Peptides against a protein of PDB entry 4CIC. Designs and how they scored, part 59

Target 1, 148 residues: chain A of PDB entry 4CIC
Amino acid sequence: KVSTKGHYGVQAMFDLAQHFGEGPVSLKSIAERQGLSEPYLEQLIAVLRKAGLVKSVRGAQGGYILAREPRDIKVGDIIRVLEGPIAPVESVSQDDPEHSLKFDFSVTKSVWEKVKKSIEEVLDSITLADMLKDAEEAQMAQGYMYYI
Target 2, 147 residues: chain B of PDB entry 4CIC
Amino acid sequence: KVSTKGHYGVQAMFDLAQHFGEGPVSLKSIAERQGLSEPYLEQLIAVLRKAGLVKSVRGAQGGYILAREPRDIKVGDIIRVLEGPIAPVESVSQDDPEHSLKFDFSVTKSVWEKVKKSIEEVLDSITLADMLKDAEEAQMAQGYMYY

## One batch from the design tools (peptide; aimed at target 2 S3)

Design b2_p24_7_s3 (made by RFdiffusion4, then SolubleMPNN; from b2_p24_7, 10 letters changed)
Fold by OpenDDE base, seed 1:
Structure b2_p24_7_s3 (fold): chain B 148 residues (1-148), chain C 147 residues (1-147), chain A 24 residues (1-24)
Amino acid sequence: as target 1 above (148 residues)
Amino acid sequence: as target 2 above (147 residues)
Amino acid sequence: SKPPDLGLGYLDLDGLTLELPEKA
C-alpha cells in the first residue's frame, strides 16, 4: 500500500496536470474533484511548492499551477518530494521496539535494495504526461463502449 | 520499508536455508543468529509451517526444516504467506482515517498496479538458493580482501 | 488463477509506504 501522502500527492499533481495551461486551480476545486480534505491538500501542496513542483498564483483568480510541464514531472519526483528518500529498511518494528532489526545480513538487505530499485525505475518511467495520455485513452474507450 | 514480518520472515527462512540438509534447527538457534525474539519467531514459523514452507521435526533434536529445497522457495512465496496478497494501494490514511482514499482515478490506480507488478516480479525472481549463492560470493569476496 | 497478491508490507519506498494489509 502506497502511503496516503504519496497517493494523494500524485492525485493532486495529476489534477493540476489536467488543468495545465488553463490557469491557476484553487485548492478547493482540487479537493472536491479528488475527494481530499482541503487542510490535508494544503499540507501536500505546501511541500510540493517548496520542492518547486507547484507554483502559487496570487489574486482573486489565484491558486496553483504545475511549476513544470507534465512531461517534465515524473511520478518518482512527486513521491521523493512527499515521502523523502526511500529510507533504507529501517525496520521500525512498531510491534517490538526493542528488537532493532539488526540488518546484519547483507544478503537480505540486497533483496530489499533490488525491490527499491525496481520501484524507483517504474516511478521514474511514468510522467504526468503519460498519465494524461492514459486518461484520454481510457475516456475514449469508455465512450466507444457506450456507442457499441 | 518492508514490514517487520516480511523482513524477519525472509531472514528466518534464509537461516533455515543455510542449514538445509543438516537436519532440524531449533527456534532458539535461529532467534539467536538472526537477533529475533523467540516468541516472535514462533509466530512467523507457525504461519510459514501452515503454508507448507517449513516442517517441524519432533524429538530431542527437534526443530524446523525447510519443507522444500531452497531453489523451490521464492522470496515472493515467503512474503505472500506472511503478508498476504499485495493489497491494492488501500491508502490507510493513518493520519486521516476519515478520508477513505476514493481510488476513483483509474489512472492513479494503474500507476500503483505497475509498481505492485514490478515488486512481485523482483520477489519472484529471487529464491533462497539465489540468496545462498549471494552469501557465498560475499564471504569469498571478504576472504580475498584479507589476503 | 489470480496471481497470488504479494502482501508486501510497508514498502516505504523513498516515502512510498506500501502498507500491506495486516491480515485481520
Scores: peptide ipSAE 0.082, ipTM 0.786, DockQ to the pose 0.110; fails the geometry check
OpenDDE base, seeds 2, 3, 4, 5: peptide ipSAE 0.075, 0.066, 0.066, 0.067; ipTM 0.791, 0.783, 0.784, 0.784; seeds 2, 3, 4, 5 fail the geometry check

Design b2_p24_7_s4 (made by RFdiffusion4, then SolubleMPNN; from b2_p24_7, 10 letters changed)
Fold by OpenDDE base, seed 2:
Structure b2_p24_7_s4 (fold): chain B 148 residues (1-148), chain C 147 residues (1-147), chain A 24 residues (1-24)
Amino acid sequence: as target 1 above (148 residues)
Amino acid sequence: as target 2 above (147 residues)
Amino acid sequence: AEPPDLNLGSIDLDGLTLELPEKA
């Protein structure tokens, strides 16, 4: 499961990427476009801002912008900020160290570590720029389907 | 997060794999070895049995065995049985179909579909036989560190 | 209300915390 936090965080960051270079975007406009509650988006943006992925711009045309170019923000960076380090399978064994030492526990842990690594590799392979490109390609494809 | 169900299901199946060919294993013995509650393990085993991954053996030496060889059971098979198909991101948009049609939703969905596919590929690449081999290798490595 | 966690399947991609059921 991607948390709702991760999902909506990626959506909000993608919305900011679509407007990158156009100036500050209001939280209200992001919330309306992405179907998010504004209060929930405020919480997400606060975390993303603290992590240096988003900047607040003050003034009459104030709002939020990406702190870096879309190509310099991985989906993995967004997820790590919102959800913390993709925690390794916290070994259930914190409470019973004697049972944690069983050889079998190490093997099952290795399976989940492989899964974790795979997720991290995928999320680190996708930038907001890649998402923008995919969006453009999908829009072109939809446009072509309506003109045929 | 792997669900507790998935985690313990894989542990229980791995325990059965370690005893594959030795005959039926009692739920009590699996529970004791894997640090599981017996009632919880009963629920897991019931699902795994219904899916045909585990067989119940009746009698005085009764218990459970793998229904297939360890090499023929992927971790992905266990997870799919216990947790269902790794559900695609149920689009939050079931309630508002108009918002689901936004182009942005399709792109974010694609990210999570890529993650899902990667998870499935990893889980389908690991068999219980691979886990047995990894266990043997790790036991040998520990044995060499103590000598 | 926080929107419900998107069930991308049983693998909670929220920190791979195996929520082990707390021993009741």
Scores: peptide ipSAE 0.033, ipTM 0.799, DockQ to the pose 0.101; fails the geometry check
OpenDDE base, seeds 1, 3, 4, 5: peptide ipSAE 0.027, 0.031, 0.029, 0.030; ipTM 0.791, 0.790, 0.800, 0.803; seeds 1, 3, 4, 5 fail the geometry check

Design b2_p24_8 (made by RFdiffusion4; failed a check: the pose's geometry)
Pose (drawn by RFdiffusion4):
Structure b2_p24_8 (pose): chain A 133 residues (1-84, 100-148), chain B 132 residues (1-84, 100-147), chain P 24 residues (1-24)
Amino acid sequence: KVSTKGHYGVQAMFDLAQHFGEGPVSLKSIAERQGLSEPYLEQLIAVLRKAGLVKSVRGAQGGYILAREPRDIKVGDIIRVLEGSLKFDFSVTKSVWEKVKKSIEEVLDSITLADMLKDAEEAQMAQGYMYYI
Amino acid sequence: KVSTKGHYGVQAMFDLAQHFGEGPVSLKSIAERQGLSEPYLEQLIAVLRKAGLVKSVRGAQGGYILAREPRDIKVGDIIRVLEGSLKFDFSVTKSVWEKVKKSIEEVLDSITLADMLKDAEEAQMAQGYMYY
Amino acid sequence: SSIVVAGGGATITITAGGDAVVIS
């Protein structure tokens, strides 16, 4: 199960990545395109801003823009920002979960927002039918 | 975060794997060795039994034993047993999560209870210091 | 001041469907 915060955090950062070249966009516009609740987004952006992943701009087309290029933002970075008598007895079971954790970390660090932009272009495109191989 | 059911399901199955050659063990003994609540374990075992992963034995010093050899039980098998207008718009974000899901499935399908038994031996051993 | 974004302590929860074991 993916948490609301992980899903919405990545969605919102990806929406900003899709508008990076064009410039700042309002939070309202992000919420509208992504189907997110504006109050929740406001709180999410606040953390991402403190983390240096997004920045606010005061322009007419003020609003929010990525603070780092998409190629320099791993999905794992976003997730890391959003997340927060005695004796030793080794647990093999816990070691299995550590392996699960490591594999997840590897996948999320292997994908950047730029990679997601490239995938978005390829997957939602249109073309003449003869070119589908 | 790992659910209570995944953690306890795997713990209990691994305890049975550690006692597979010796024979049946009581549920109380599993709960004691693994630090588990007996009521929760009983409910857990009932599902594992229905799925053919464990079997009850009448015996006298009877109890429960694995229904398949450890080498034939993937950790992923245990997890899978315990788990249970319109338009199209592709979500690249959801495709990321699908990749995460795939990698987890791959890790859990690559480890059997036999692999865990081998790891348990190697990690919890003692030997002359010169061999480290 | 600190901010906590709702959605639990982890992004991913593994073994899905909660902690309850369901018998049918």

Design b2_p24_8_s1 (made by RFdiffusion4, then SolubleMPNN; from b2_p24_8, 12 letters changed; failed a check: the pose's geometry)
Amino acid sequence: SSLVVPGGDEAIELVEGGDKVVLE

Design b2_p24_8_s2 (made by RFdiffusion4, then SolubleMPNN; from b2_p24_8, 15 letters changed; failed a check: the pose's geometry)
Amino acid sequence: MELRIPGGDSAIELVEGGDKVVIE

Design b2_p24_8_s3 (made by RFdiffusion4, then SolubleMPNN; from b2_p24_8, 13 letters changed; failed a check: the pose's geometry)
Amino acid sequence: MELRVPGGDSAIELTEGGDKVVIE

Design b2_p24_8_s4 (made by RFdiffusion4, then SolubleMPNN; from b2_p24_8, 11 letters changed; failed a check: the pose's geometry)
Amino acid sequence: SSLVVPGGDSAIELTEGGDKVVLE

## One batch from the design tools (peptide; aimed at target 1 V2)

Design b2_p25_1 (made by RFdiffusion4)
Pose (drawn by RFdiffusion4):
Structure b2_p25_1 (pose): chain A 133 residues (1-84, 100-148), chain B 132 residues (1-84, 100-147), chain P 25 residues (1-25)
Amino acid sequence: KVSTKGHYGVQAMFDLAQHFGEGPVSLKSIAERQGLSEPYLEQLIAVLRKAGLVKSVRGAQGGYILAREPRDIKVGDIIRVLEGSLKFDFSVTKSVWEKVKKSIEEVLDSITLADMLKDAEEAQMAQGYMYYI
Amino acid sequence: KVSTKGHYGVQAMFDLAQHFGEGPVSLKSIAERQGLSEPYLEQLIAVLRKAGLVKSVRGAQGGYILAREPRDIKVGDIIRVLEGSLKFDFSVTKSVWEKVKKSIEEVLDSITLADMLKDAEEAQMAQGYMYY
Amino acid sequence: DEAKLIEDITARLEEHRAEEKEAAE
């Protein structure tokens, strides 16, 4: 199961990545395009701003923009920002879960917002029908 | 975060794998060695039994034993047993989570209870210090 | 914080792109 925070955090950062070249966008516009609750987004952006992943701009077309280029933002970076008598007995079971954790970390560090932008262009495109191979 | 069910399901199955050659063990003994609640374990075993992963034996010193050899039980098998208008708009974000799901499935399908037994022996051993 | 399962959106994309190809033909 994917947490609401992870899903919305990545969705909002990706929406900003899709508008990076065009400039700042309002939070309301992000919530509208992504189907997110504005109060929840406001709280999410506040953390991403403190983390240096997004920045606010005071323009007419003020609003929010990525603080780093999409190629320099791994999905794992976003997730890391959002997340917060004795004796030793080794647990092989726990070691299995450590391997699961490592694999997730590897996948999320292997994908940047730029990679997601490229995938978005390829997957949701249109073309003449002869070109589908 | 790993669910209580996944953690306890794998812990209980691994305890049975550690006792597979010796024979049946009681549920109380599993709960004691693994630090598990007996009521929760009993409910857990009932599902594992229905799925053919464990079997009950009448015996006298009877109890429960794995229904398949450890080498034929993937950790992913255990997890899979315990788990249970319109328009299209592709979500690249969801595709990322699908990749995460695939990698977890791959890790859990690559490890069997036999692999865990081998790892348990190697990691919890003792030997002369010169051989480290 | 709540959590949800992610649907198989890639398989659905393949079906949708096949329909688009048939419509373009």

Design b2_p25_1_s1 (made by RFdiffusion4, then SolubleMPNN; from b2_p25_1, 16 letters changed)
Fold by OpenDDE base, seed 5:
Structure b2_p25_1_s1 (fold): chain B 148 residues (1-148), chain C 147 residues (1-147), chain A 25 residues (1-25)
Amino acid sequence: as target 1 above (148 residues)
Amino acid sequence: as target 2 above (147 residues)
Amino acid sequence: DEEFEVEDVIAKQKEQKEKEKEKLA
């Protein structure tokens, strides 16, 4: 599962992709459009900036931009930055070390590794550019439904 | 992500698959082999039983069995019983209803639906019989490395 | 919750295992 942090991170990055080439976008405007709190978005953007996915621009028309073109940012890149490596199973809380004999039964581990691989393949196959294209196609389809 | 509950549920079901055709298996023996606590396993087995994936057998040699053949139980079936529908995104806790404007941005939702579909396809492609076969192959491969 | 007798369960499981072997042969 993708965390809420990962989900909102993808939304924020997608908003920046929609405005790519228009100059810096304020955190306030992203927060308003994406239904995010500004303080939460500040935390997300700080992590994304440190990872080199976004750049901060200073000045009166300052804000944030994508550090790379939308085609060069995979959804998987965003998720890995915000959540780390994709873990297929939730970490068993280490609190019971004696009975947490991770019987890493090789077969069950293999099942989860297959799940992990499938998630990685999907997320690495989708770029912000693909998401932009999908949004345009959806808008065109809605426009056609209003004319019928 | 699969929860710890889902993970241990698959382990317990796999143990029952390994003993399929040998009669009922005690919860104690499953717990010992899989490194699970008996009380936790009791809770898991109760859910799996209610869903019709396992059967309870009474008597001195009583315990639990698979309710279906290993080939007729998908890993996806076990996960759905224990965790419900595969959710690709963790539920935003409803505690901030005003700012939880689920801007269900259609495009982001589509990404998560693709992830969901991929997980479902993988988990529904693996049966307990496939897991048994993989275990046998792994044992044979280890045996050949010792000679 | 259908509870089964041990003997009946063992007999049915053996029969199923034999049928699976016959299908693989």
Scores: peptide ipSAE 0.156, ipTM 0.773, DockQ to the pose 0.011
OpenDDE base, seeds 1, 2, 3, 4: peptide ipSAE 0.156, 0.149, 0.126, 0.112; ipTM 0.764, 0.770, 0.762, 0.758

Design b2_p25_1_s2 (made by RFdiffusion4, then SolubleMPNN; from b2_p25_1, 19 letters changed)
Fold by OpenDDE base, seed 1:
Structure b2_p25_1_s2 (fold): chain B 148 residues (1-148), chain C 147 residues (1-147), chain A 25 residues (1-25)
Amino acid sequence: as target 1 above (148 residues)
Amino acid sequence: as target 2 above (147 residues)
Amino acid sequence: DKSFDIPDVIGKQKKAKEEEKKKLA
């Protein structure tokens, strides 16, 4: 499962992709459009900035921009930055040391590895540019429904 | 992500698959072999039984058996029974009602739906029989390294 | 790599052009 952090991170990055080439976008404007808390968004953007996916612009029209073109940012890149390696199974909390995954039979592990690989393949197959295209297609489809 | 419940459920079902056709297996023996707590296993088995994946046998040789052949039980079936529908994103805890996923743009949803579909396809492509086969192949590969 | 803060070059250029227009008006 993708965490809320990963979800909102993708949402924020997608907002920046929609405004790519228009100049810096304020955190406030992203927060408003995406329905995110500004403080939470600030934390996300700080991580994304540190990872080199976002740049900060200082000045009167300051804010944030994508550090790369939308086509050069995969959803998988965003998720790996925010959540680390994709884990198919929730780590059993260390609190029950006796029931640690010690007896995780190689076969059961192989199932979860297959799930992991599949998730990685999907997330690495989708760029922010693909998301932009999908948004445009969805808007056109909605626009055609209003003109009928 | 699959929960611990899903993980242990698959492990317990796999143990029952390994003993399929040998008669009823005690919860104690499953717990010992799989490194599970017996009380936790009892909860898992109760859910799996209610879903019709496991049968309880009463008597001196009582215990549990798979309700279906290993080939007729997908990993996805086990996960859906234990966890419900596969969710690609963790549900935002209800604690921040103002920041509910209201503005989940159709495009962002579509990404998670693709992830969901991919997970479902993988889990529905693996049966307990496939897992048994993989275990046999792994044992043979290890056995050939020792000879 | 710490992403460096970049200056608002676009905003500065717009402001400079507006100030130049105000001086010519």
Scores: peptide ipSAE 0.025, ipTM 0.719, DockQ to the pose 0.015
OpenDDE base, seeds 2, 3, 4, 5: peptide ipSAE 0.022, 0.017, 0.020, 0.020; ipTM 0.727, 0.717, 0.720, 0.724

Design b2_p25_1_s3 (made by RFdiffusion4, then SolubleMPNN; from b2_p25_1, 16 letters changed)
Fold by OpenDDE base, seed 4:
Structure b2_p25_1_s3 (fold): chain B 148 residues (1-148), chain C 147 residues (1-147), chain A 25 residues (1-25)
Amino acid sequence: as target 1 above (148 residues)
Amino acid sequence: as target 2 above (147 residues)
Amino acid sequence: DRSFEVPDVVAKLEEKKLEEKKKLA
């Protein structure tokens, strides 16, 4: 499962990809377009900036830009930055030491590792550039539907 | 992500698969072998029973058995019973109505649908029989390492 | 159509950690 943080992080990064080459985008503008709270977006952007996926630009036309081209940012990169390693199973909180089953059961672990690998492969196969292309194709398809 | 409930549910079902054909297994025995709390396991088994994956047997040798052969139970079936439909993204709790972004954005939705499909394909490709086979192979490999 | 709201377990874990820290303080 991708957390809300991961989901909104991908939305914010996709918004920045749509404006890539147009200059810095304000957090307010991203928040408005993506339906995100500005304070929440500030937290996400801070993490993404620290990871080197986003750059802050200062000045009158200040804001944020992608630190790399959209083709060089995978969805998997965004998720790993925001959520850490993709965990297939939620870690049972260590707080119940008796039920901190060290999931040492090799066979069940192997099932979850297969799930993890599959998720990673999918997320690493999708770039922000692929998402941009899909958006353009969807807009063209809608445009054709209105002209018919 | 699979929840703790899904994880422990798969463990419990796998334990029942290992004892398939040997008769009913007590919840206590499953709990001890799998390191689960008995009360938690009771809740899991109740759901699995209601879904028809497990049968309760009454009597002096009462307990639980798989309702189907291990080959006829996919890991995906267990997860869907315990967690419902596999969701790739956690739904934002409706409690903030302003931020209940109807994730209407088609492109981001398509990413998560691809992830969902991939998870479903993996989990539906693994049966309890496959897990039994993997366990046997692992035991043989360990046995060969000691010789 | 009960949209099974998958609880944000990460958020719940962080919230629980925060609540536990508040109880210990």
Scores: peptide ipSAE 0.018, ipTM 0.733, DockQ to the pose 0.016
OpenDDE base, seeds 1, 2, 3, 5: peptide ipSAE 0.039, 0.034, 0.016, 0.017; ipTM 0.746, 0.747, 0.728, 0.731; seeds 1, 2 fail the geometry check

Design b2_p25_1_s4 (made by RFdiffusion4, then SolubleMPNN; from b2_p25_1, 15 letters changed)
Fold by OpenDDE base, seed 4:
Structure b2_p25_1_s4 (fold): chain B 148 residues (1-148), chain C 147 residues (1-147), chain A 25 residues (1-25)
Amino acid sequence: as target 1 above (148 residues)
Amino acid sequence: as target 2 above (147 residues)
Amino acid sequence: DRSFEIEDVIAKLEEYKKKLKEELK
């Protein structure tokens, strides 16, 4: 499962993709458009910046931009930065030894590895550019419904 | 992500598949082989039984059996019974309104729907019979390394 | 953490827009 952090991270990155080429975007404006708290967004952006997916721009019209083109950022890249490696099974916290999922069962491990691989393939097949295209197509489809 | 419940549920069902055709298996024996607590396994088996994936057999040699052949039970069926519908995003508990993931963003929703579909396809492509075959192949491969 | 000056970022964005327009032609 994608965490709330991963979900909001993808939304924030998509907002930056929509404004790509328009210059730096303020955290406040992203927070307002995406319905995120500004403090939460600051934490997400800090991680994304450290990973080199986002750049900060200084100055009076400063803010944040994508560090790469939307076509060069996969959804999988964003998720791996925010959540780490995609795990199909919840890591049982090491602190409860009785519930240590000894994933040592080779056959069940193989099932979860197949699930992991499938998730990775899907998320790595979707770029921010693909999401932009899908948004444009959806907007055109809605526009046609209002003229009928 | 598959919960601990889903993970152990698949292990318990796989243990029952390994003993399919040998008669009823006690919860104690499953718990011992799979490294599960017996009380936890009782809860899992109760859910699986209610869903019609497992049958209880009464008597001195009573216990549990698969309700269907291993080839007729998908891993996806087990997961859906134990966890409900496969959700790619953690449901933010409805109780914190400030963090209500308004999944209303159509484009991001589409991404997660693709992930969900992919997970379902994988889990529905694997039966308990496939898992049995994989276990036999792994055991043969290990046997060949010792010789 | 390389913070960029706004002028350098604007220049790179203009170059990117130019490349995108050329690829769409």
Scores: peptide ipSAE 0.020, ipTM 0.646, DockQ to the pose 0.021
OpenDDE base, seeds 1, 2, 3, 5: peptide ipSAE 0.125, 0.121, 0.098, 0.073; ipTM 0.668, 0.675, 0.665, 0.671; seeds 1, 2, 3, 5 fail the geometry check

Design b2_p25_2 (made by RFdiffusion4)
Pose (drawn by RFdiffusion4):
Structure b2_p25_2 (pose): chain A 133 residues (1-84, 100-148), chain B 132 residues (1-84, 100-147), chain P 25 residues (1-25)
Amino acid sequence: KVSTKGHYGVQAMFDLAQHFGEGPVSLKSIAERQGLSEPYLEQLIAVLRKAGLVKSVRGAQGGYILAREPRDIKVGDIIRVLEGSLKFDFSVTKSVWEKVKKSIEEVLDSITLADMLKDAEEAQMAQGYMYYI
Amino acid sequence: KVSTKGHYGVQAMFDLAQHFGEGPVSLKSIAERQGLSEPYLEQLIAVLRKAGLVKSVRGAQGGYILAREPRDIKVGDIIRVLEGSLKFDFSVTKSVWEKVKKSIEEVLDSITLADMLKDAEEAQMAQGYMYY
Amino acid sequence: EELEEEVEELEEEVEELEEEVEELE
């Protein structure tokens, strides 16, 4: 199960990545395109801003823009920002979960927002039908 | 975060794998060795039994034993048993989570209870210091 | 070409299921 925070954090950062070249966008516009609750987004952006992943701009087309280029933002970076008598007995079971954790970390560090932008272009495109192989 | 069910389901199955050659063990003994609540374990075993992963034996010193050999039980098998207008718009974000899911499935299908038994022996051993 | 192969495989699976239904009947 993916947490609301992870899903919405990545969705919002991806929406900003899709508008990076065009410039700042309002939070309202992000919430509208992504189907997110504005209050929740406001709180999410506040953390991403403190983390240096997004920045606010004061322009007419003020609003928010990625603080780093998409190619320099791993999905794992976003997740890491959002997340927060004695004896030793080794647990093989826990070692299995450590392997699950490591694999997830590997997948999320292998994908950048730029990679997601490229995938978005390829997957949701249109073309003449003869070109589908 | 790993669910209580996944953690305790795997712990209990691994305890049975550690006692597979010796024979049946009581549920109380599993709960004691693994630090588990007996009521929760009993509910857990009932599902594992229905799925053919464990079997009850009348015996006298009877109890429970694995229904398949450890080498034929993937950790992913255990997890799978315990788990249970319109328009299309592709979500690249959801595709990321699908990749995460795939990698987890791959890790859990690559490890059997026999692999865990081998790892348990190697990690919790003792030997002359010169062999480290 | 890849979608055509997936359709053929699904057609084979449907045929097998039909045979099983007939046997059950």

Design b2_p25_2_s1 (made by RFdiffusion4, then SolubleMPNN; from b2_p25_2, 17 letters changed)
Fold by OpenDDE base, seed 5:
Structure b2_p25_2_s1 (fold): chain B 148 residues (1-148), chain C 147 residues (1-147), chain A 25 residues (1-25)
Amino acid sequence: as target 1 above (148 residues)
Amino acid sequence: as target 2 above (147 residues)
Amino acid sequence: KELEKKLEEELKKLKEEELKKKLEE
């Protein structure tokens, strides 16, 4: 499962992708467009900036931009930055050492590894550019439905 | 992410698959073999039984069995019973109508739907019989390394 | 780690406030 943090992080990054090349975007404008709390967005952007996915621009029109082109940012990159490595199972506190009968959960572990791999493959196959394209196609489809 | 409940549920079901055809297995024996708390396992088994994945057998050797053959139980079936529908994103309460600016999260929604579909495909492609086969292959491989 | 913890705490507060709103409706 993707956390709320991952979800909103992808939304914020997608908003920045939509404005890529137009200059810096204010956190306020992103928050308003994406239905996010500005304080929450500040925290997300701080993490994304530290990871090098976003850049801060200083000046009268100060704000944020993508640090690289939308085609060079995978959804998987955003999720890994915000959530860390994709864990298919919630960390069962392995720390109960005593009843750690090393039952060779090798088989169950293999199932979860397959799930992890599948999620990674999907998220790494989708770029912000792909999302932009999908949005354009959806808008065109809506436009055609109103003109018919 | 699969919850601890889903994880332990798959372990318990796999234990029952390993003993399929040998008769009823006690919760105590499953708990011991799988490193699970017996009270926790009782709760899991109750849910699995209600969903028709497990049967209770009464008698002196009372216990539980799989309700159907291991090949007819997908990992996805177990997860759906224990966790409900696979949600790729934690339910952001869509119900806050006011700040529901219907920003057409259609694109982000599509991403999560693709993730969901991929998880479902994987989990529905793995049966308890496949897990049994994988376990046998792993045991054989270990046996060959010692000779 | 500290920023993540603050974010988790704020998210927890937001969830608690949302839950509280849902219970008051």
Scores: peptide ipSAE 0.088, ipTM 0.737, DockQ to the pose 0.014
OpenDDE base, seeds 1, 2, 3, 4: peptide ipSAE 0.076, 0.057, 0.055, 0.086; ipTM 0.727, 0.730, 0.729, 0.734; seeds 1, 3 fail the geometry check

